# Peptides against a protein of PDB entry 4N78: the designs that were tried, part 305

Target 1, 186 residues: chain A of PDB entry 4N78
Amino acid sequence: HFQVICRLLGYQGIAVVMEELLKVVKSLLQGTILQYVKTLMEVMPKICRLPRHEYGSPGILEFFHHQLKDIVEYAELKTVCFQNLREVGNAILFCLLIEQSLSLEEVCDLLHAAPFQNILPRVHVKEGERLDAKMKRLESKYAPLHLVPLIERLGTPQQIAIAREGDLLTKERLCCGLSMFEVILT
Target 2, 155 residues: chain B of PDB entry 4N78
Amino acid sequence: MAELQMLLEEEIPGGRRALFDSYTNLERVADYCENNYIQSADKQRALEETKAYTTQSLASVAYLINTLANNVLQMLDIQASQLRRMESSINHISQTVDIHKEKVARREIGILTTNKNTSRTHKIIAPANLERPVRYIRKPIDYTILDDIGHGVKW

## One batch from the design tools (peptide; made by RFdiffusion4, then SolubleMPNN)

Design b2_p29_3_s4 (from b2_p29_3, 16 letters changed)
Fold by OpenDDE base, seed 1:
Structure b2_p29_3_s4 (fold): chain B 186 residues (1-186), chain C 155 residues (1-155), chain A 29 residues (1-29)
Amino acid sequence: as target 1 above (186 residues)
Amino acid sequence: as target 2 above (155 residues)
Amino acid sequence: SEQQQQDIIQQYQDEYHESTIEYFNSLLK
């Protein structure tokens, strides 16, 4: 589903969706969630000592659960605050999955474009073969497919300009070093 | 352009007119040959003359048709070349617009990106001094403090 | 008239000279 969404929306559509999700998340965090957190901080026990380590992780959890029981049982906290936190969580997960799906599509595009851009894969060298000789054979094999040099030789000035711009846009992909998800977490 | 105009305005219409005129002339020649054969005392000579005119007429029509056909083909080739040039121009404009749209889209998504950093997960440092747990005395929470937050009913 | 018919025939012969017959023969080869 996320792959289909990425293909349909493209960069522009994904950007719009991500921006709107960020606005929603910001609104939730700075609005309702912040208000509840402030109120909860005011009603929190002033003295909460660490339980004994001898109780283990389950006992420590039960201790804190007991300390916070009355707060957790507040009906509005369960219905409104936890729902808003769930929405924030879902938005974050959505952004992560979209970025992952987009990265896969970009990698596929790069792989498809590579033969046309003089990007050769690392070749496995068999025993007794020289790497340099094999690489030279591959370069010679794919040389006729180098689109930009071919158009520079045979094309009109307008075609050359478009080919260069297209080549640049093909090479410059987000998966090469950029992350949207890291911005969302910040 | 001038060649196409000449083909459209002069050569093709002229060839069509010539073919039409040839048809009219051939009809007259046919009528003559028929009458000549009927009236001539030497039927064999009249027949040979008719054969000669028939051969000439067929040759003339074939030439006119061939000339007209070649002119029409030339016209179509010129028009096809013009259409190809127009298509190339449209494609160039389309590609330019697509590149521009893509650049705009990339700027929009680019502002939402940062460089991939290796996230250092901070190791949770366990507190060194385990303080003795103080027995928690449960105090009733006054929930009225939360009534002004969200959809709570103000009593 | 017979004279008008002969004039039409002559005009036709003048318009479609021996070269047309040669061209036609060349197309048939």
Scores: peptide ipSAE 0.019, ipTM 0.601, DockQ to the pose 0.004
Fold by OpenDDE base, seed 5:
Structure b2_p29_3_s4 (fold): chain B 186 residues (1-186), chain C 155 residues (1-155), chain A 29 residues (1-29)
Amino acid sequence: as target 1 above (186 residues)
Amino acid sequence: as target 2 above (155 residues)
Amino acid sequence: SEQQQQDIIQQYQDEYHESTIEYFNSLLK
């Protein structure tokens, strides 16, 4: 599903969706969630001493449950605050999955373009083969596919300009060094 | 343009008129040959004259048709060449627009990106101020990320 | 050249056509 979304939206559509999600997340965090957190900080017991170890794990749990009873019983915390946190979590997960899917699509595009851009795959050298000889054979095999040099030789100045710009756009991808998800987490 | 105009306005219409005039002339020649054969005391001579006129007439019509056909073919070739040039121009404009749209889209999504921290240290890199044009850090495309994607031979 | 040959052929065809038209016109007179 996320791959289909990435293909349908492209960079423009993904940018718009991500911007709107960031606005929503910001609104939730700075508005409702912040207000609940402030309220919770006000009602939080200022002095919570560690109970004596003699009460054991069940007794310690009961002690903390009693100290936090008013917070746990706050109905709006469960219904509104946790729901908003779920929405934020879903938005973060959505952004992560979109970025991962986009990265996969970009990688596929780079792989498909590689033969046309003088990008040769890593070659396994079998025993007894010289790496240089194998690389030269590959270069010779793919040389006719090099699009920009081909157009530079046969094309009009306008076609050459378009080919160079297209080549640049094909090479420059987000997966090569950029992350959207890191921006969302900051 | 001048050649196409000459073909459309002068040569093809002229050839059509010549062919039509030839038709009317051939009808007159046929009438002449018929009358000449009826009136001539030497029927054999009249027949040979008719054969000569028939051969000449067929040759003239064949020439007119061939000339007209060649001019029409030439016209169509010129028009086809013009259409191909127009198509090439439209394609060029379309590609230019698509590249421009893609550049705009990439700028927009680029604003939503930061450099991937390869360092394991969670340095909270402060969001780079929106104002600095995201200098395309031409980091060499590390295609090693591609090694795990696809049926690439794990070398 | 092939073009010169075609031009010569065309010239002969034009002359033949003109002479034929003149001949037919002379018969109609």
Scores: peptide ipSAE 0.019, ipTM 0.587, DockQ to the pose 0.005
Fold by OpenDDE base, seed 3:
Order: C-alpha cells, then sequence, then structure tokens
Structure b2_p29_3_s4 (fold): chain B 186 residues (1-186), chain C 155 residues (1-155), chain A 29 residues (1-29)
C-alpha cells in the first residue's frame, strides 16, 4: 500500500502529506500533549525510585502502577492525551513507512537506470578470470547504452540539455544520502 | 512555408485544372481522329496520324499525372516534416515542464530531509544506586488544573 | 469546325511540348 501511495503521489505529493503531518504533530505536541505533560510533571511523585530487580517484571510493573495509580485513573489522560500520542505515533510510523517505500522505489529506479548511466555492477570474478578483463568486457558491452554520450553525439542541443538534466535527476535520489525520518524525529 | 503555399495554392490546383483541360482536349482529339479517318481517302495516313495523336495524348496525360502526383507527394512530405517539427517542439516543451515540476517537487521534499547521520544510539544508562524503596505516601492529585486544557468539560 | 479542331490539336501539341521540355529540364537538375 505504501509503495502504491509513493508511486501515486510522487515527490510533490509526499512532500505535501509530510508537511501536513508535521504540522499536525507539532500542533499536538506543543498544544495538548505539552500541557498534559507539564501538569503531569507537577503531580508526578518527586521521588520515583527504581524498584529492586529482585521483584521481577510483574512486581516492578505493579510498583509503578501503584505509584502512578492516580495518574492512570485520570480519565482525560486516556481519552485525550493518549489518543493524541497515538496519533503522533501513527504519523511517525506513516512517515517511516513512506520513506522506506520511497527508498525502495528510488533504488529500483537507480538500478534500472544504471546501465544507461555508465554505472556498472560489481562483477564477481570466478576462479581463473581476470577482473580487469571482465570489467573491460562489461564496459564495452554497455558502452552503447550510455544515454547521455549517445544523445551528445546524435541529438540536438536541446535534446542534449534535456538528457543531461534527466540524467542528473535520475542520479540524484533521497536514498543516496537523505532521510526524511530523521527530520521527523527532531 | 512559401513552397508549401505555392504547392497548395498554385501548383496542385493548376495541375488539376491542366488535367481537366487535357480530358476535354482529348475528347476533341478523339472526335477529330474519328472524323478524319472516316472522311479521308487515305485511310493509312489517317491511321498514322491517329496513332501519333494517341501517343502524344498518352504521354501528355502521363506527364500531367506524374507532375501532379509529385507535387502532392512533395506537399505531403513538407506537411509531414512540419508536423514532425511541431511534435518535437511540443515534446521538448513537455519534457522541460516535467523536469521543472520534478525539480520543484524535489526542492519541496528536500526541505523535509536531512543527511543520513550514523548517530550512535545512546544507551539508556540505568542509575547505579538502587536506593531503597521509599514508602509511597499517596497524595490526592487535583486534576482540576487540567479542566481548561482541550475539550475539558467544566464540571 | 475543322479549324477549331486543328487549333485545339495545336494547343495540345504546344502544351505537351512545353511540359516535355520542363520535364527534361527537371532531370538535368
Amino acid sequence: as target 1 above (186 residues)
Amino acid sequence: as target 2 above (155 residues)
Amino acid sequence: SEQQQQDIIQQYQDEYHESTIEYFNSLLK
């Protein structure tokens, strides 16, 4: 589903969706969640010590549940604050999955374009084959497929310009070194 | 442009008129040849004259058709070339627009991106001093402070 | 009339001759 969304929206659509999600997340965090957190910090026990590990996971959980009982019993915390946190979590998850899906699409595009862009795959050399000879054979095999040099030889100046720009756009992908998710986490 | 206009306005219409005129002339020539053969005392001479006119008429019609056909073909070639040039121009514009849109889109999404940093995962360090569990004294929390937050029902 | 027929024939001959000359000239380009 996320792959289809990425294909449908493209970079622009993804950007718009991400921007709106960030606005929503920001509004939730700076508004309701922040206010609840501030109030909760005021009412939180000043000293919440970690129980001894000897109590085991159930005993530790029960200890914290007892210390936070009054907070957990606050109905608005469950209905409003936790819901907003869930929405934030869903937004973050959505952004992560979109980025992952987009990265996969971009990698596929790069792989498909590679033969046309003079990007040769790493060659596995079998025993007895010279790496250099195999690379040279690959280079010679794919040389006619190099789009930009081909168009530079056969195309009009306008076609050459478009081909170069297209080549650049094809090479430049977010997956090469950019992350949206890191921005969302900040 | 001038050549195409000349073909469309002068050469092709002119060739069509010439061919039509040739048709009417050929009918007259045929009538002449028939009458001449009937009236002539020298039938052999009349036949030879008819053969000559027939050959000439066929040659002239063939020439007129060929000229007209060539002009039509030339017109079509020019038009096809114009269409190809127009198509190329449209394609170029389309590609330019698409590239521009893509650049804009990439700028927009680019603002939402940062460089992939291999940041070290900060280990949550557990506090070393496990202090003795302090007796929890339950104090009632007054949540009325939250009544003004969100869709709070003022009780 | 016979004269009109001859005039038409002559006109046709002249047109054919001119067209033939033009055709040959086009081949020599």
Scores: peptide ipSAE 0.021, ipTM 0.594, DockQ to the pose 0.004; fails the geometry check
Fold by OpenDDE base, seed 2:
Structure b2_p29_3_s4 (fold): chain B 186 residues (1-186), chain C 155 residues (1-155), chain A 29 residues (1-29)
Amino acid sequence: as target 1 above (186 residues)
Amino acid sequence: as target 2 above (155 residues)
Amino acid sequence: SEQQQQDIIQQYQDEYHESTIEYFNSLLK
């Protein structure tokens, strides 16, 4: 589903969706969640000691449940806070999954374009083969597919300009060095 | 442009008129040949003259048709060349617009991006001092209070 | 020159016309 969304929206559509999600998250964090957090901090025990590990997981859980009883009771009464946190969590996960899906699409585009852009794959050399000879054969095999040099030789100045710009846009992708998710976390 | 205009306005219409006039003239020539053959005492001479006029007339018509056809073909070639130039221009504009749209889209998404940081994960160091055991009395937690909150499918 | 091209075209047209007449005459022998 996320891959389909990425293909349908493209960069612009993804940007719009991400921007709107950021606005929603910001609104939730600065509004309702902030107010609940302030209230919860007031009810929070001033001194909470770590229980001994000897109590085991159930005993530790009971200890914290007792220490946080007022917070739990308040949170149960204020289901809106947990719902808002869930919405924020879902938004973050959505952004992560969109970025991952976009990165996959970009990698696929790069791989498909590579033969046309003089980008050669790593060659596996069998025993007894020279790497250099194999690379030269590969270069010679794909040389006729190099689009920009072909257009530079046969095309008009306008076509050459368009081909160069298109080549640049094809090579420059977000997956090469940019992250949206890190911006969402800040 | 001037050549195309000349073909459209002068040469092709002129060629069509010439063919029409030729038709009218051929009818007159035919009438002449018929009358000449009927009235002539030397039928063989009249026949040879008719053959000569027929040959000349056919050659003339063939020439006129060929000239007109060549002019039409030339017109079509010029028009085809113009269409190819227009197509090239439209394609160039279309590609330019698409590249521009893509650049705008990339700027928009770029605002929402930062450089990938290679964050080094720091090792969590456990504190050295074990606190003294305080005797904790376990009260059993009754989890049955939560049974009513879950939309669990009762099988 | 454009004039030379037109003269060549005219010459070719004249030759074509003459050859056409000759061809039709050959069909009528």
Scores: peptide ipSAE 0.016, ipTM 0.600, DockQ to the pose 0.005

Design b2_p29_4_s1 (from b2_p29_4, 16 letters changed)
Fold by OpenDDE base, seed 2:
Formats: sequence, structure tokens, C-alpha cells
Structure b2_p29_4_s1 (fold): chain B 186 residues (1-186), chain C 155 residues (1-155), chain A 29 residues (1-29)
Amino acid sequence: as target 1 above (186 residues)
Amino acid sequence: as target 2 above (155 residues)
Amino acid sequence: ESPFLVPISEEQRQVFLEELQELMAQLLA
């Protein structure tokens, strides 16, 4: 589904969605969540000593439950704050999944375009074969597919310009070295 | 443009009129030949004369048809060439617009991007042992496991 | 100039290119 969304929205649509999600997340974090965090900090026990280890895990848990009873029982925390946190989490996950899907689509596009753009597969030398010979053979095989040089030889100046721009746009993708998710995490 | 106009307005209509006139003339010639054959004492001579007129008339009509056909073909070729030029121009404009739109879109999404942190490629000290490049089968991360996480995101 | 206005580092480009070339090799094998 994310792949379909990426195809339908394109770069512009994805940008708009991401921007809106970031706004929503920012609003939730700076608004309701921040307020709840401040309130929780105020009601947090100032001194919470670690109980003796002799109480065991259940006893320690019960102790902390008692210390945090007021916080745990705060109804608005469960209904509003946790819901908002869930929304933030969902938004982040959505962004991640969109970026991953977009990256996959871009890689596929680049793979399909590669033979036409003088991007050759990595040559693995088998025993007894010369790397140079294999590379030359590969270059010769794909040379007729190089679109931009072909158009430069046969096309009009306008066609050449369009071909170069198209080639650039085909080669330049986010997956080549850019990340949106890293921006979200900042 | 002037040639196309002459073809459309003068040569082709003129050719059509010429054919029509030729038809009328052929009818007159036919009547003449028929009467001449009936009235002539020398039927063989009359027949030879009819044959000559028929041959001449057919040749004339064939010439007129051929001329008209060639003019029509020429007209169509000129029009086809004009359409091809227009198509080329439209395609050029369309491609330019698409490129522009794509550039705008990329600028917009680019604002939301940063450079990937290059993990310092530790100089993979080539381990001395030529271990066969482990085919890193990138198992497609099956994110379907996350399908149950977040009710709002339909995969 | 990058169409995204954010320049992609040459290092990242090279890494990606190598990965792409490897992937191509795998697909063609």
C-alpha cells in the first residue's frame, strides 16, 4: 500500500503529507504532551529510593506502583496523553514507511535506467579471466544504449537540452544520499 | 504555405473542373463518333477514327486524373509535414513543463531532507582470506510484521 | 546542482553507486 501511495503522490505529494505530519507531531509534542509531562513532573515523588533487593521483583514493582499510584490512576493520562503519544508514534512510523517505499521505487527506477546512463554492473572476475577484457566487453555491449550521447549526435539543440535535464533528474534520487527520516528524528 | 493554398484553392478545384469538362466533351465526342459511323460509307475508316478519338480521350482523362491525384497527394504530404512539426513542438513544450514540475516537486521534498550520515566506513581491512563475497541477500525486510502496529496505516 | 537543493555528498553517491552496480550484477547473473 505504501508503494502505491508513493506512486500516486509523487515527490510533491509526499512532501506535502510529510510536512503536515510534522506539523501535527510538533503540535502534539509542544502542546498536550508537553503539558502532561510538566504536570507529571510536578507530581512525581521527589525522593524515590530503590527499595531493598530483598523484596524481590514483585515487591519492588509493588513499591513503585504505590509511589506512582496517582500518576497511573490519572485518567486523562491514559485516555489523552497515551493516545497522543500513539498518534505521534504512528506518524513517525508512517514517515519511515513512506521513505522506505520511496527508496525502493527510486532504486527500481535507477536500475531500469542504468543501462541507458552508462552505469554498468560490477564485474566479477572469474579465475583465468582478465578484468579489463570483461569491462571492455561490457562497455561495448551497453554503449549503443547510452541515450544522452546518442541524442547529442543526432538531436536538435533543444532535444539535447531536454535529454540532459531528463538524464540528471533520472540519476538524482533521494536514495542516493538523502534522508527525510533523519530530519524527523532531529 | 503559399503552395498549400494554391493546391487547395486553385489547382485541385481546377483539376476537378477540368475532369468534369472532359466528361462533357467525351460525351460530345462519343455522339460524334456514333453519328459519323452511321453516316459514313467507309465503316472501317470511321472505326479507325473512333479508335483514335477514344485513345486520345482516354489518355487525356488519365492525364487529368493523374495530375489531380498527384496534387492531392502533395497536399496531404504538406499537411502531414505540418502536423509532424506541430507535434514536435507540442512534445517539446510538454517535456519542458514536465521537467519544470518535477524540479519544483524535488525542491519541495528536498527541504525535508538531510544528508545521510555516512557511517565511517571502517576501512574494511580486506581480510587476507579471500572469503567468497557472502551474497548479501538483502532479505526484503518484511514490514508486514508492522501491519498490526498502527490501525490507520493500510499497507 | 542537486535538484533537491541539498547536495548529495560524493561519498554517499559512490557508496550508492557501488551498491547499485552490485545489485545489477546480481540481477544479471
Scores: peptide ipSAE 0.421, ipTM 0.789, DockQ to the pose 0.604
Fold by OpenDDE base, seed 3:
Structure b2_p29_4_s1 (fold): chain B 186 residues (1-186), chain C 155 residues (1-155), chain A 29 residues (1-29)
Amino acid sequence: as target 1 above (186 residues)
Amino acid sequence: as target 2 above (155 residues)
Amino acid sequence: ESPFLVPISEEQRQVFLEELQELMAQLLA
């Protein structure tokens, strides 16, 4: 589903969606969530020491439950605050999944374009094979596919310009070294 | 442009008119030959004359048809060339626009990006179903598959 | 100028390229 979304939206659509999501997240974090956090901080026990181990697990749980009783009983926390946190979480996850899907798509595009852009697969030399010979063979095999040089040789200046621009756009992808999710986390 | 205009406005219409006139003339020649043969005491001479006129008339018509056909072909070639040029221009514009749109889109998404931290740890996971590059096998397009589609006149 | 306005570091680009080349090799293998 996310792959389809990425394909449908493209860079522009993804950007718009992510920007809006970021706005929503920011709004939730700075608004309702912040208010609840502040309220919670006010009602939090000022001194909550670790209970003695002699209380055992049930006793410790009861202790914390008692200490946090007012918080747990705060109905609005569950209904509003947690819902908002869920929304934030969903938004973040959505962004992550979109980025992952986009990266996959970009990698696919790059893979398809690679033979035409003088990006050759790594040569694994088997025992007894000369690396140089294999590389040369590979280069020779793909040399006719290099699009930009071909167009530079045969094309008009306008075509050459377009080819170069297209080549650049093809080579430059987010997956090459950029992350959107890291920005979201910041 | 001038050549195409001349073909469209003068040569082809002129050729069509000439061909039409030749048809009319052929009828006259035929009538003449028939009458001449009937009236002539020397039937052999009249026949030879008829043959000569027939040959001449056929030759002239053939010439007119050939000339007209060549002019039409030339016109079509010029038009085809013009269309190709137009197509090229449109494609150029389209590509330019697409590149521009892509650049804009990339700028928009780019503002939401930062450099990845150099963690060498994550290998690019190959997408599971990489569509195998379909080797462009220049298979001749077998249009016979279309033979059953439509009421095509079996020629 | 990077199409994304944010330049991709050469280090990242190189790492990616190497990974891509490896991936290509794996797919062709």
Scores: peptide ipSAE 0.425, ipTM 0.790, DockQ to the pose 0.515
Fold by OpenDDE base, seed 4:
Structure b2_p29_4_s1 (fold): chain B 186 residues (1-186), chain C 155 residues (1-155), chain A 29 residues (1-29)
Amino acid sequence: as target 1 above (186 residues)
Amino acid sequence: as target 2 above (155 residues)
Amino acid sequence: ESPFLVPISEEQRQVFLEELQELMAQLLA
């Protein structure tokens, strides 16, 4: 599903969606969540010592439950704050999944374009084979597929310009070294 | 353009008129031949004359049709060439616009990006053993697992 | 100018290229 979304939205659509999500997240974090956090800090017990181990796990749990009773009973925390946190989480996950899907799509595009852009596969030399010979063979095999040189030879100046621009845009992808998710986390 | 205009405005209409005139003339020739044959005492001569006129008339019509057909074909070829040129121009413009849109889109998304932190590839001291390139079978992240997580919106 | 306004480092490009080349090799084997 995310792959389809990425294909439908493209770079521009993804950018718009992510920008809006960031705004929403920012609004939630700076607004309601912040207010709840402040309120929680006010009602938080000032002194909460770790109960003695002698109380066992149930006793310790009851102790903390009692100490945090006011917080637990704060109905708005459960209904509103947790919902907002869930929304933030979902937004982050959505962004992550979009980026991952986009990266996959970009890699696929690059793979398909590579033979036409003089990007050759790595040659693994088995013992006894000359690396140079294999490389030359591959170069010779793919040389006729180089699109930009072909168009430069046969095309009009306008076509050449378009081909060069297209080649650049094809080679330059986010997956080559850029991350959106890191921006979202900051 | 001048050649196409001449074909459309002068040669083809002229050829059509000539062909129409030839039709009228053929009818006259036919009537003449019929009357001549009936009135002639020498029917053989009249028949030969009729054959001659028929051959000439057919030849003239054939010539007119051929000329007209060639002119029409030439016109169509020129028009086809013009259409191809127009198509090429439209494609060029379309591609230019698409490239521009893509650049704009990339700028927009680029604002939301930062350089990936290259984890310092710790010199994984390649263990001397040529570990078989672990086929990073990038397991396609089956995102279907997430379909059941959240508000259950079947997307 | 980088199409994304943020320049991709040459190091990242090279790393990616190498990975891409390896992936290509795997797909063709």
Scores: peptide ipSAE 0.425, ipTM 0.790, DockQ to the pose 0.551; fails the geometry check
Fold by OpenDDE base, seed 1:
Structure b2_p29_4_s1 (fold): chain B 186 residues (1-186), chain C 155 residues (1-155), chain A 29 residues (1-29)
Amino acid sequence: as target 1 above (186 residues)
Amino acid sequence: as target 2 above (155 residues)
Amino acid sequence: ESPFLVPISEEQRQVFLEELQELMAQLLA
């Protein structure tokens, strides 16, 4: 589903969706969630000491659950605050999944374009084969496919300009070193 | 352009008119040959003359048809070449527009990106001194303070 | 100039290129 969404929206559509999601998340965090957190901090026990290790993990959990029972049982916290947190979580997950799907699409595009852009596969040398000979053979095999040099030789100035710009846009992808998700987390 | 215009306005219409005139002339020649054959005492001579006129007329028509056909073909070739040039121009414009749109889109999404950082796993150090659990005396929390929170923002 | 306004670091680009080349090798194998 996310792959289809990425294909349909493209970069522009994804950008719009991401921007709107960020606005929603910001609104939730700075609004309702912040208010609840402030109020909860006011009613939090002033002294909450770590229970002894002797109680084990279940005992420690029960201890903290007991101390926070009244807060956790607050109806508005469960209905409004947790729902807002869920929405934030869903938005984050959505962004992550969109980025992953976009990355896959970009990698596929780059793979298809690579032979035409002088990007050669890594050569694994088996025992007894010369690396240089294999590389030369591979270069010779793909050399006629290099699009930009071909157009530079045979094309009009306009075609050359378009080819260079197209080549740049093909090579430069988000997956090459950029992340949207890291921006969302900050 | 001048050649195409000449073909469209002068050569092809002229060729069509010439062909039509030739048709009319063929009819006249046929009538002449028929009458000549009927009136001539020497039927063999009249027949030979008819053959000569027929051959000449057919050759003339064939020439006119061939000339007209070649002019039409030339016209079509020129038009095809013009269409190809127009198509190329449209394609270049389309590609330029697409590149521009893509650049705009990439700028828009780019502002939402940052360089990938290698995740430094921060080791959470457990606090060394686990203090003894103080018996928590539950004081009733007055939740009325929260009653006004959440009613205003219908999401 | 990066089409995304944010420049991709050369180190990241190189790492990605190497991974891409490896992936290509796997697909052609």
Scores: peptide ipSAE 0.426, ipTM 0.793, DockQ to the pose 0.456

